# Ledger of designs, part 126: peptides against a protein of PDB entry 5K2M

Target 1, 273 residues: chain A of PDB entry 5K2M
Amino acid sequence: MRIGITYTVLRREEMAIKERAGEFGEVVMLHEDDLLFPGNYDLDVVIIRNVSHFKALYTARLFESEGIPTVNSSRLIFEAGDKLFATLRLAGKVPVPEWKAALSEGGALRVPDSLGYPLVSKPVFGSWGRLLAKVNDRDSLEAVLEHRKWMKNPLYGIHYFQEFVEKPGRDIRSYVIGGEFVGAIYRYSNHWITNTARGGKAEPCSDPEVEELSVKAWEAFGEGALAIDIFESEKGLLVNEVNPNMEFKNAARVTGADMAGKLVEYAVEVAKT

## One batch from the design tools (peptide; made by RFdiffusion4, then SolubleMPNN)

Design b2_p20_5_s3 (from b2_p20_5, 8 letters changed)
Fold by OpenDDE base, seed 1:
Structure b2_p20_5_s3 (fold): chain B 273 residues (1-273), chain A 20 residues (1-20)
Amino acid sequence: as target 1 above (273 residues)
Amino acid sequence: MEKEIEEKAEEAVEEEYELE
């Protein structure tokens, strides 16, 4: 078994994946600078750990074109890494926050007619709560839309909105790999954007409802390794988003779950299929 | 070290969005 690991930065996650992969076979670390296609890669599977969503997507697709399966697959990265595409998968299987998509400013201005205020504006791509806006009123909506017009990336013209969900000062991040629930954490924040990267406290989450919902959310995609962000709302648990390029250092530390090992085990299973 | 790695990861993601 020869396991490739693509990466941008050698983080704790990549180090853990490398270490665990070494127990299953030969490990080939592939920095982004090492990636040239077409190439003669002698690999049974590649674990995709590029930081960039698009680099991860293209890297996965390029390896797949060489007949080498990837974890995650380019299909999964594409569908799960876009908030709107992910919502489209999730909405048919699990409870999600109410959402609207608009393809123009004129469409976006009508979103409050359905969602009301406050609402959340999200880019369809991005990480760490970047460009999330709580839109409390019409003036704020107009401001967000005006700014979007001047953003260079055409994807900023895809307007994705959610209802604002009041959270109990935390959210849940769960991890499902190969359809198996691996673990979950609470992420505490005093800000409406819960992000552990900004110094939030993490605690273990042991809730059977979270476990069941997380597996169902994963089943909406039906493959790979996903981090799943869940809100505790007055309406119950809501699946907010998924991440096909998950960070898990905090979750692994807090839960004691061998997330790196589970990821490698799944990659080995994929290689054997 | 960990903070520097996180900052580099954030920069790498920011660069992705700036190149678009």
Scores: peptide ipSAE 0.020, ipTM 0.609, DockQ to the pose 0.669
Fold by OpenDDE base, seed 2:
Structure b2_p20_5_s3 (fold): chain B 273 residues (1-273), chain A 20 residues (1-20)
Amino acid sequence: as target 1 above (273 residues)
Amino acid sequence: MEKEIEEKAEEAVEEEYELE
C-alpha cells in the first residue's frame, strides 16, 4: 500500500495522518510544490489536505485522471466545499437553515421578501467565517451587495443567503468518515460566528440526535470524510454546512477520537475498491 | 483574487497553528 498525502502546510492534522498512514504502508508526502501533472505517481490512494478548496479540488481531479482514487474525491470536494452546492445536497436529506440564492443584485434585493431579516450573507466558497455578514436591514443588504460588485472573483456574484439562526452561544462540529460517526464537539463563542481558530472553548458532544443527523448529512454526499457544522436552534438541529477539508486537531484532542486513524483506514478501504 | 484568498487562508492557518 502506497499512500500519498497532499498538503499546503504541514499542520498537526497532516502530521497525525502521516503517522497513522505509516502503519498501513509507505507514505509519500506531496507538498503543493511537488505536484506536477500529468505525472507518474505510484500510489494506491491520495489523501487530499491542500488548504485551498480549489487546489484541493483540482489536485483530487488530477490524481483521479491518473487512475488514483482520492480521499476526498473531487466530486465530494466540489459538492461539499461549495456552500450552495452543499446546501442543495443537504436540503433533501436533513433540516437546514432556510436559504435563498440569487444570481443578480436585483434578485438578492428580493431575498428579504421571502426570508425576512436578519439574514446571513455567505460567499459560496471560503473558510473560517470569511465574508460572512449578518444583514439586519435593507441598508446593510445594499452595502453587502455594493461591496460584492467590486470583488474580483465572479463567484462573489453568486448571492447565497441563510436565515439568521440564534444559537445558544455555541455550535456543534461533528465528524463522519466513510459513513461512520467518529465524534462531535461543542464550539463555544460569544460571537454569532463560531470558529475554534478564534480561541473558542471546545468540549465533547455526546448526543445521539447529533450522531444520527451527522450520518444523514454525510449520506447526502455518500462518500468521504466530512466535518459537519450543526446549529442548535428553536426549530431543532440544523445542518449549516459541511467541510470536505476538515480540521480536527481540537476535536481529536477533546474527544480522544482517532480522527487521523479513521481517515487513513477509510483511505485504505478506498484504495482496495 | 483567488491568490489573495489562498494567501489569507494560509495566513489564517498559520495564525491558528502558531506556525512561523
Scores: peptide ipSAE 0.033, ipTM 0.627, DockQ to the pose 0.101
Fold by OpenDDE base, seed 3:
Structure b2_p20_5_s3 (fold): chain B 273 residues (1-273), chain A 20 residues (1-20)
Amino acid sequence: as target 1 above (273 residues)
Amino acid sequence: MEKEIEEKAEEAVEEEYELE
């Protein structure tokens, strides 16, 4: 078996994936600079680890066009990597924060009539809490909408809002690969935007309710490897978002789960189908 | 080394969204 691994930066995750993939066959590391299409790639499967959402999406689709399956698939990256499309999948299967989408400024100005204040403005694309805004009032909403008009990318004209969820100074990140729950962590933060990359403490999460909810959230998509972000709210557990390009260094360290091994095992299964 | 790799990953994501 020949396993490709595409990457932008050789992180701890990519090193671990490479090491585990070597146990199953020949490993071909493919930096973004090495990728030209159409190409004669002799690979049975490709693990997509590009940092960019769009580069990951197009890389996956390009390999698929040559008959090479990818983990994750271009379909999964597309549906899970967009916050609005992910919400549309999740909302039919699991509890999610209340949300509204508007396609114009005039529509967006009416969102508080349904959600109230405070609310959260999110871009439909992006990582690490970039361009998240807590909107407490009308003046703040007008300011966010005014700034969006001057942003270059037309996707900033897609207005996605959620209710503001009060969190107990933490959130949950779980991991589901090929429909199997692999592990979960608590991410502690003093800020309403929780991100472990910003120096937050991580602890193991062993909760059967989190495990069940995480598997159901994965079943909304029905394939691949997903990180799942869950909020602890007064209404119970809410699935906030999913990530088809998961970071797992901290989760693997804290839980002891072999995230890289599980990802490779799933890629080998995909190659055989 | 680990911090430099994380910074490069953050830069690569920022470039994706700034180049638009």
Scores: peptide ipSAE 0.026, ipTM 0.690, DockQ to the pose 0.617; fails the geometry check
Fold by OpenDDE base, seed 4:
Parts: structure tokens; C-alpha cells; sequence
Structure b2_p20_5_s3 (fold): chain B 273 residues (1-273), chain A 20 residues (1-20)
């Protein structure tokens, strides 16, 4: 078994994945600078750990074009890594926050007619709560839309909105790999944007409802390794988003779950299929 | 060290956004 691992930065996750992968076979670390296609890679599977969503997506697709399966697949990265596409998958299977998408400023300006205020404006791509805006009123909406016009990426012209969900000072991040629930954590924050990378506390989450919902959320995609962000709301649990490029260092530490091992095990299974 | 790695990961994402 030859396991490739693509990466941008050697994080704790990549180190753990490398270490665990070494127990299953030969590990080939592939920094982004090492990636050139078409190539002749002698690999049975590639674990995609590029930081960039787009680099991860294209890397996965490039390996797949050479007959090498990836974890995650380019299909999964594409569908799960885009917040709107992820919502489209999720909304058919699990409760999600109310959402609207608009493809023009004129359309976006009508979103409050359906969702009301406050809104959350999200880019369809991005990590760590970047460019998330709580839109409390019309003036704020106009400002967000105006700023989006000056952003170079045309994807910023895809206007994705959610209802603002009042959270109990925390959210839930769960992990499902190959359809198996691996673990979950509470992420505490006094800010409406919860992110453990920004100094939030993490605690283990042991809730059967979270486990069931997490598996159902994964089933909306039907493959791969996903981190799942769940909100506790007055309406019950809502699946906010999924991440096919999961960070898990905090979750692994807090839960004691072998997330790196589970990811590698799944990659080995994919390689054998 | 860990903080620096996180910062580099954030920078890598920022560069993606800037290139976008």
C-alpha cells in the first residue's frame, strides 16, 4: 500500500495522518510544490490535505484523472466545500438553517423579504468564518453587496444567505468518516462566529441526537470524511455546514478519538475498492 | 510553533482569497 498525502502546511493533523498512514504502508508526502500533472504517481490512494479548497479540489481531480482515488474525492470536495452546494445536499436530508441564494444584487436585496433580519451573509467558499457578516438591516446588506462588487473572485457574486441562528454560546462540530460517527465537540465562543482556531474552548459532545444527525448529514453526500457543523437552536439541531478539509486537532485532543487513524483506515478501504 | 503553523495556514487561505 502506497499512500500519498498532499499538503500545504504540515499541521498537527498532517503529522498525525502521516504517522498513522505509516502503519498501513509506505507514505509519500507531497507538498503542493511537488505536485505536477500529468504525472506518473505510483500511489494506491491520496489523502488530500491541501489548505485551499480549490487546490484540494483540483489536486483530487488531477489524481483521479490518473486513476488514483482520493480521500476526499473531487466530487465530495466540490459539493461539500461549497456552502451553497452543501446546503442543496443537506436540505433534502436534515434540518438546515433557512437559506436563500441570489445571483444578482437586485435578487440579494429581496432576500430579507423571505428571511427577514438579521441575516448571515456567507461566501460560498472560505474557512475560519472569513467574510461572514451578520446583516442586521438594509444598510448593512447594501454595504456587503457593494463590497462584494470590488472583490476579484466572481464567486463573491454568488450571494448566499442564512437566517441568523441564536446559539447558546457554542456550536457542535462532529466528524463522520466512511459513514461512521467518530466523535463530536462543543465549541464555545462569546462571539456569534464560533471557531476553535480563534481561541474557543472545546469540550466533548456526547449526544445521541448529534450522532444520528451527523450520520444523516454525511449520508447526504454518501462518501468520504466530513466535519459537520451543527447549531443548537430553538427549532432543534440544524446542520449549518460541512467541511471536506477538516481540521481535527482540537477534536482529537478533546475526545481522544483516533481521527487520523480513522481517516487513514478509510483511505485504505478506498484504495482497495 | 503551533501558532505559527496556524498563521501560515491562515495565510495560505488568505492568499487564495487574494488571488481570487
Amino acid sequence: as target 1 above (273 residues)
Amino acid sequence: MEKEIEEKAEEAVEEEYELE
Scores: peptide ipSAE 0.022, ipTM 0.638, DockQ to the pose 0.653

Design b2_p20_5_s4 (from b2_p20_5, 9 letters changed)
Fold by OpenDDE base, seed 5:
Structure b2_p20_5_s4 (fold): chain B 273 residues (1-273), chain A 20 residues (1-20)
Amino acid sequence: as target 1 above (273 residues)
Amino acid sequence: MEEEIRKKAEEAVEEEYELE
């Protein structure tokens, strides 16, 4: 078996995936600079580890066009990596924060009539809490909308809003690979945006409700490897978003879960299908 | 539980400042 691994930066996750993949077959590391399409790739499966959502999406689709399956698939990357499309999948299966989408400024200005204040403005794409805004009032909403007019990407014209969920100073990140729950962590932060990239304290989360909810959230997509962000709210557990790009360095360290091994095992299974 | 979570969140901020 020949396992490709595409990457932008060789992180701890990519090193762990490479090491574990070496136990199952020949590993071919493919930096973004090595990728040209169409190409003659002799690979049974490709693990997608590109940092950019769009580069990951296009890389997956390009390998699929050569008849090579990917983990994650381009379909999953597309649906899970868009916050609105992910919400559409999730809302039918699991509790999610209340949300609204508007396709114009005039539509967006009516969102508070339904969600009230405070609300959260999110871009439909992007990682690490970038361009999240807590909108407390009308003036703040108008300011966010005004700034969006000057953003060059047309996707910033898709206005996605969520209710503001008061969190107890933490959130939950869980991991589901191939339909199996692998582990979860609490991420502690006093900021309303919890981001592990800022050095937030992580602890193991052992909660059967989190495990059950995480599997149900994964089943909304039905394939691949997902990191799932869950809020503890006054309404109970809410699935906020899913991530088709698994950052798991901290989670693997804290839980001791073999996330890299589980990802490789799933990729090997995909290669055999 | 809330007080314990708040305390851990405060400790997390202190750890972030020590790493800079």
Scores: peptide ipSAE 0.079, ipTM 0.650, DockQ to the pose 0.029
Fold by OpenDDE base, seed 2:
Structure b2_p20_5_s4 (fold): chain B 273 residues (1-273), chain A 20 residues (1-20)
Amino acid sequence: as target 1 above (273 residues)
Amino acid sequence: MEEEIRKKAEEAVEEEYELE
C-alpha cells in the first residue's frame, strides 16, 4: 500500500500521521510544491493535510480525478469546510445555533428582525476565528457590511449570521473518524472566540451526551474525519461547526487518543474499498 | 458549485498571505 500525505507545513499532526502511516505501507510526503496535475501518482490513498481549505479541496478533487481516493474526500471538504453548507447538513440532524443567511446587504440588514442582537457575523470560509464579528447593534452591523463590500473575495458577499451563544468560558471540540468517536476536549478561553491555538487551555471531555451528539453530527456528512465544535448553552449542546482539516495535537496530548492512528486506519480502509 | 468554488478560491489566496 502506498499512502500519500499532502501538506503545506509539517506540523505535529503531519509528523504523527506520517509515522503511523509507515506502519501500514510506503508513505509519500507531498508538499504543495510537489503537486502537479495531471500526474501519474502511484498511490492507493491520499491523506489531505493542506492548510488552506481551498487547496485541500482542489487537491482532493484532483487526486480523485485520477482514481485515487482521498481522506477527506473533496465532497466532505466542500460540505464541511463551508460554514453555511455545514450548517445546512447539521441543522437537519442536530441542534445548531440559530442562523440566517442573506445574499445582499438589504437582506443582511433584516437579519436582526429575526435573530435579534447580539449576532455573530461569520465568513463562510476561514480558520482560527478569522473575521468573526460580534454584532451588538445596528451601527456595528452596518460597519461589518460596509467593510465586506471592499473585500476582494465575492464570498464575503454571502452574509452568514448566528445568534450569539453565551458560553461558560469554554467550548468542546470532539473528533469523529469513520463514524467512531475518538475523543473530545474542553477548550478554555476568556474570549468569546475559543481557540487552543491562541494559547487556550485544553482539558479532557468525558461526556456521553457529547459523544452521542458528535456521532450524530458526523452522520450528517456520513464519511471521513471531522473535528466538531460544540457549544454548551442554556438551550443545551449546540453543534457550531465542523472542520474537515482538523488540528488534533492538543486533543491527542490531553486525551491520549491515537487520532493520527485512527485517521491512518480509516485511510487504509478507504484505500481497500 | 463551480461559482462557489471560484469565489472560495479567491479567498484562499487571502488566507495564504496570512500564513506567510
Scores: peptide ipSAE 0.014, ipTM 0.386, DockQ to the pose 0.067; fails the geometry check
Fold by OpenDDE base, seed 1:
Structure b2_p20_5_s4 (fold): chain B 273 residues (1-273), chain A 20 residues (1-20)
Amino acid sequence: as target 1 above (273 residues)
Amino acid sequence: MEEEIRKKAEEAVEEEYELE
């Protein structure tokens, strides 16, 4: 078996994936600079680890066009990596924060009529809490919408809003690979945006309700490897978002779960299908 | 539980500032 691994930066995750993939077959590391299409890739499967959502999406689709399956698939990356598309999948299967989408400023201005205040404005794409806004009032909503008009990417004209969920100073990140729950962590933060990218405290989460909900959230997509962000709310557990291009260094360290191994095992399974 | 979570969240901020 020949396993490709595409990457932008060789992080701890990519190193771990490479190491574990070597136990199953020949590993071909493919930096973004090595990727030219159409190409002659002799690979049975490709693990997609490009940092950019769009680069990951296009890389997956390009390999699929060569008849090479990818983990994650371009379909999964597309649907899970867009917050709105992910919500559309999730909302039919699991509890999610109340949400609205608007396709214009005039539509967006009516969102509070349904959701009230405070709101969270989210871009449909992006990572690490970029361009998240807590919208407490009309003035703040108008300001966010005004700023969106001047943003160059047309996707900023897709207005996605959630109810503001009061979190207990943490959230949960779980990992489901091939339908198997691999592990979960608590991420602690005093800020309403919980982000572990800066080295925030993580602890193991051992909760059967989290495990069950995480698997159900994965089943909304039905394939691949997903990190799942879950809120603890007064209404119970809510699935906030999923990530088809997960970072797992902290989670692997804290839980001891072999996330890299599970990802490779799943990729090997995909290659045999 | 809330107090413990708050304390851990405060500790997390301190760790973030120490890493900067």
Scores: peptide ipSAE 0.078, ipTM 0.648, DockQ to the pose 0.030
Fold by OpenDDE base, seed 3:
Structure b2_p20_5_s4 (fold): chain B 273 residues (1-273), chain A 20 residues (1-20)
Amino acid sequence: as target 1 above (273 residues)
Amino acid sequence: MEEEIRKKAEEAVEEEYELE
C-alpha cells in the first residue's frame, strides 16, 4: 500500500500520521510545492493535512479526479468546513445554537428581531476564531455590516449569525473517525473564544452524553475524520461546529488516544473500499 | 462544578502568562 500525506507545515500531527502510516505501507510526503495536476500519482489513498480550507478542498478534489480516494473527501471538506453548510447538516440530527442566515445587509439588520442580543457574527469560512464578533447592540451590528461591505471576498456577503451561548469558562472538543468516538477534551479559557492553541489548559472529557452526541454529529455527514466543538449551555449540550482538518496534538497528549493511528487505520479502510 | 471550572480557567490564564 502507498499512502500519500499532503501538508503545508510539518506539525506534530503530520509527524505522528507519517510514523503510523509507515506501519501499513510506503509513505509519500507531499508538500504543497510538490503538488502539480494532472499528475501520475501512484497512491492508494491520500491523507489531506493542508492548513488552508480551500487548498485542502481543491487538493482532495484533484486527487479524486485521478481515481485516488482521500481522507477527508472533498465532499466532506466542502460541507463540514463551511459553518453554514455544516449547521444545515447538524441541525437535522443534533441540538445546535439558534442561528440565522441573511444574504443582504437589509436581511442581516432584521436578524435581532428573531435572535435578540447578544448575538455572534461568524464568517462561513476561516479558522481559530478569526472575524468572530460578539454583537451586543444595533450600533455594533451596523459596524460589522459596514466592515463586511469593504471585504474583497464575496463570501463575506453571506451573513451567518448565532445566539451568544454563555459558557462555564470551557468548551468541549471531541474526535470521531470513521464513526468511532476516539476521545474528547475540555478546553479552559476565560475568553468567550476558546482555543487550546492560544495557551488554554486541556483536560480529558469522559462523559457518555458527549460521546453519544459526538457520534450523532458525525452521522450527519456519514464519513471521514471530524473534530467536533460542543458547548455546555443552560439548554444542555450544543454542537457549535465541526472541523474536517482537525488539530489533535493537545487532545492526544491529554487523553492518550492514538488519534494518528485511528486516522491512518481509517485511511487504509478507505483505500480498500 | 462551576467553582472548579472557574478555578481551572484562572489557572489556564496564569500558565499563559508564565509562557510569555
Scores: peptide ipSAE 0.068, ipTM 0.639, DockQ to the pose 0.028

Design b2_p20_6_s1 (from b2_p20_6, 15 letters changed)
Fold by OpenDDE base, seed 2:
Structure b2_p20_6_s1 (fold): chain B 273 residues (1-273), chain A 20 residues (1-20)
Amino acid sequence: as target 1 above (273 residues)
Amino acid sequence: REKELKEEEEEALRFAEELA
């Protein structure tokens, strides 16, 4: 078996994936600079670890066009990596924060009529809490919308809003690979955005409800490896978002789960189908 | 888009460095 691994930066995760993949066959590391298409890649499967959502998406699709399956698939990356598209999948299967989407400023200005304040404005793409705004009032909403008009990417014109969920100073990140729950952690933060790399404590999360919910959230997509962000709310557990390009270094460390191994095992299974 | 992708990559790099 020949396993490709695409990457932008050789992080601890990519090193762990490489190491584990070596137990199953020949490993071919493919930096973004190595990727040219069409190509004659002699690979049975490719693990997609490009940092950029769009680079990951296109890389996956390009390999698929050559008849090489990817983990994650371009379909999964597309649907899970877009916050709105992910919400559309999730909302049919699991509890999610109340949300609205608007395709114009005029539409966006009506969002509070249904959701009230405070709101969270999210771009449909992007990582690490970028351009998340807590919108407490009309003036703040107008400011966010005004700024979005001058942003170059037309996707900023897709206005995605959630209710503001009061969290108990933490959120949950779980991991589901191939439909198997691998592990979960609490991420502590004093900020309403918990995903800041800045010094957050992580603890193991051993909650059967989290496990069940995480698997159900994964089933909304039905394939691949996902990190799942879950909120503890007054309404119970809410699935906020999923990430098809998961970082797991901290989670693996805290839980002791072999996330890299599970990812490779799943990729090997995909290669055999 | 290239700028955004680059900014995303740079942010990911910064994030990876902060977690390292």
Scores: peptide ipSAE 0.016, ipTM 0.512, DockQ to the pose 0.052
Fold by OpenDDE base, seed 3:
Structure b2_p20_6_s1 (fold): chain B 273 residues (1-273), chain A 20 residues (1-20)
Amino acid sequence: as target 1 above (273 residues)
Amino acid sequence: REKELKEEEEEALRFAEELA
């Protein structure tokens, strides 16, 4: 068994994945600078750990074009890494925040007629709460839409909105790998944008409802390793988004779950299929 | 390290803009 690991930065996660992969076979670390295609890669599977969504997507597709399976697959990265495409998959299987998509400014201006105020404007791509806006009124909506017109990437012309969900000063992040629930954490924040990367406290989440909902959310995609972001709302648990390129350092530390081992075990199963 | 990750994501956004 020869296991490739693509990466941008050697984080604690990549070190843990490398260590666990060594128990199953030969490990080949592949920095982004080492990746040239077409190439004669002698690998049974590649674990994709590129930081960039788009670099991860293209790296996965390039290995697949050479007959080498990837974890995650390019299909999963594509569908789960886009907030709108992820919502389309999730909405058919699990509760999600109310949402609207518009393809023009004129369409976007009518979104409050359905969702009301406050609402959240999100780009369909990007991480760490970048370009999230809480829109409280018409003036704020017009300002967000006007700014989007001057942004260079045409994907900013895809207008994705959610209802604003009042959270109890925290959210939930769960992890499902190969259809198995691995663990979950609470992420505490004083800001409406909860992210542990911004210095939030993390605590273990042991809730059977979270476990069941997380597995159902994974089943909407049907493959791979996903981090799942869940809100605690007055309406119950809502699946906000999924991440096909999970960070798990804090979750592994807090829960004691062997997320790196589970990811490698799944990659070995994919290689044998 | 957080700065490096942000720079990498900004590079990814630039890459996406070049592909779009």
Scores: peptide ipSAE 0.016, ipTM 0.562, DockQ to the pose 0.349
Fold by OpenDDE base, seed 4:
Structure b2_p20_6_s1 (fold): chain B 273 residues (1-273), chain A 20 residues (1-20)
Amino acid sequence: as target 1 above (273 residues)
Amino acid sequence: REKELKEEEEEALRFAEELA
């Protein structure tokens, strides 16, 4: 078996994936600079580890066009990596924060009529809490909308909002690979944006409700490897978002789960299908 | 390293902005 691994930066995750993939077959590391299409890649499967959502999406689709399956698939990356599209999938299966989408400023200005304040403005793409805004009032909403007009990417004109969820100083990140729950962590932060990449502490999460909800959230997509962000709220557990290009170094360290191995095992299964 | 990754994502986003 020949396993490709695409990457932008050789992170701890990519090193772990490479190491584990080596136990299953020949590993071909493919830096973004090495990727040219159409190509003649002799690979049974490609694990997509590009940092950029868009680069990951296009890379996956390009390999698929050559008959090489990817983990994750371009379909999954597309649907899960967009916060709005992910919400559309999730909302039919699991509890999610109340949300609204608007395609114009005029529409966006009416969002508080249904969600109230405070609300959270999110870009449909991006990571690490980039351009997340807690919108406490009308003035803040107008400011966010005005700033979005000056952003060059037209996707910033897609106005996605959630209710603001009060969290107990933490959130949950779980991991589901091939429909199997692999593990979960609590991410602690004093800031309303909880992210371990921003210096938050991580602790193991052992909660059967989290496990069940995580699997159901994965089933909304029905394939691949997903990190799932879950909020603890007064309404119970809410699935906030999913990530088809997951970081897992902290979760693997904290839980001891073989996330890299599970990802490789799933990729090998995909290659055999 | 995490900062570099954020910068790389930002660059990728800027690239996507140039295409769209």
Scores: peptide ipSAE 0.017, ipTM 0.570, DockQ to the pose 0.283
Fold by OpenDDE base, seed 1:
Structure b2_p20_6_s1 (fold): chain B 273 residues (1-273), chain A 20 residues (1-20)
Amino acid sequence: as target 1 above (273 residues)
Amino acid sequence: REKELKEEEEEALRFAEELA
């Protein structure tokens, strides 16, 4: 078996994936600079680890066009990597924060009529809590919308809002690979945006309800490897978002779970189907 | 190594910011 691994930067995750993949077959590391299409790739499967959502999406689709399956698939990357598209999948299967989408400023200005204040404004793409805004009032909403008009990417004109969920100073990140729950962590933050990339403490999460909900959230997509962000709310657990290009170094360290191994095992299964 | 990985992570973050 020949396993490709595409990457932008060789992080701890990519190193771990490479190491574990070596136990299953020949590993071919493919930096973004090595990716030319159409190409003569002799690979049974490709693990997609490009940092950019769009590069990951296109890379996956390009390999698939040559008959090489990818983990994650371009379909999964497309649906899970967009917050709105992910919400559309999730909302039919699991509890999610109340949300609204608007395609114009005029539509966006009516969102509080349904959700009230405070709101969370999210771009449909992007990571690490970038361009998240807590919108407490009309003035703040108008300011966010005004700024969006001047942003160059037309996707900033897709207005996605959630209710503001009061969290207990933490959120949950779980990992489901091939339908198997692999592990979960609490991410602690004093800020309403919980992000481990900003130096938050991580602790293991052992909660059967989290496990069950995480698997159900994965089943909304039905394939691949997902990190799942879950909120603890007064209404119970809410699935906030999923990530098809997950970072897991902190989770692997804290839980002891072999997330890289599970990802490789799943990729090997995909290669055999 | 942890500093290099943090710098690489920050660089990956910057790259992801440029691509977003």
Scores: peptide ipSAE 0.018, ipTM 0.561, DockQ to the pose 0.083

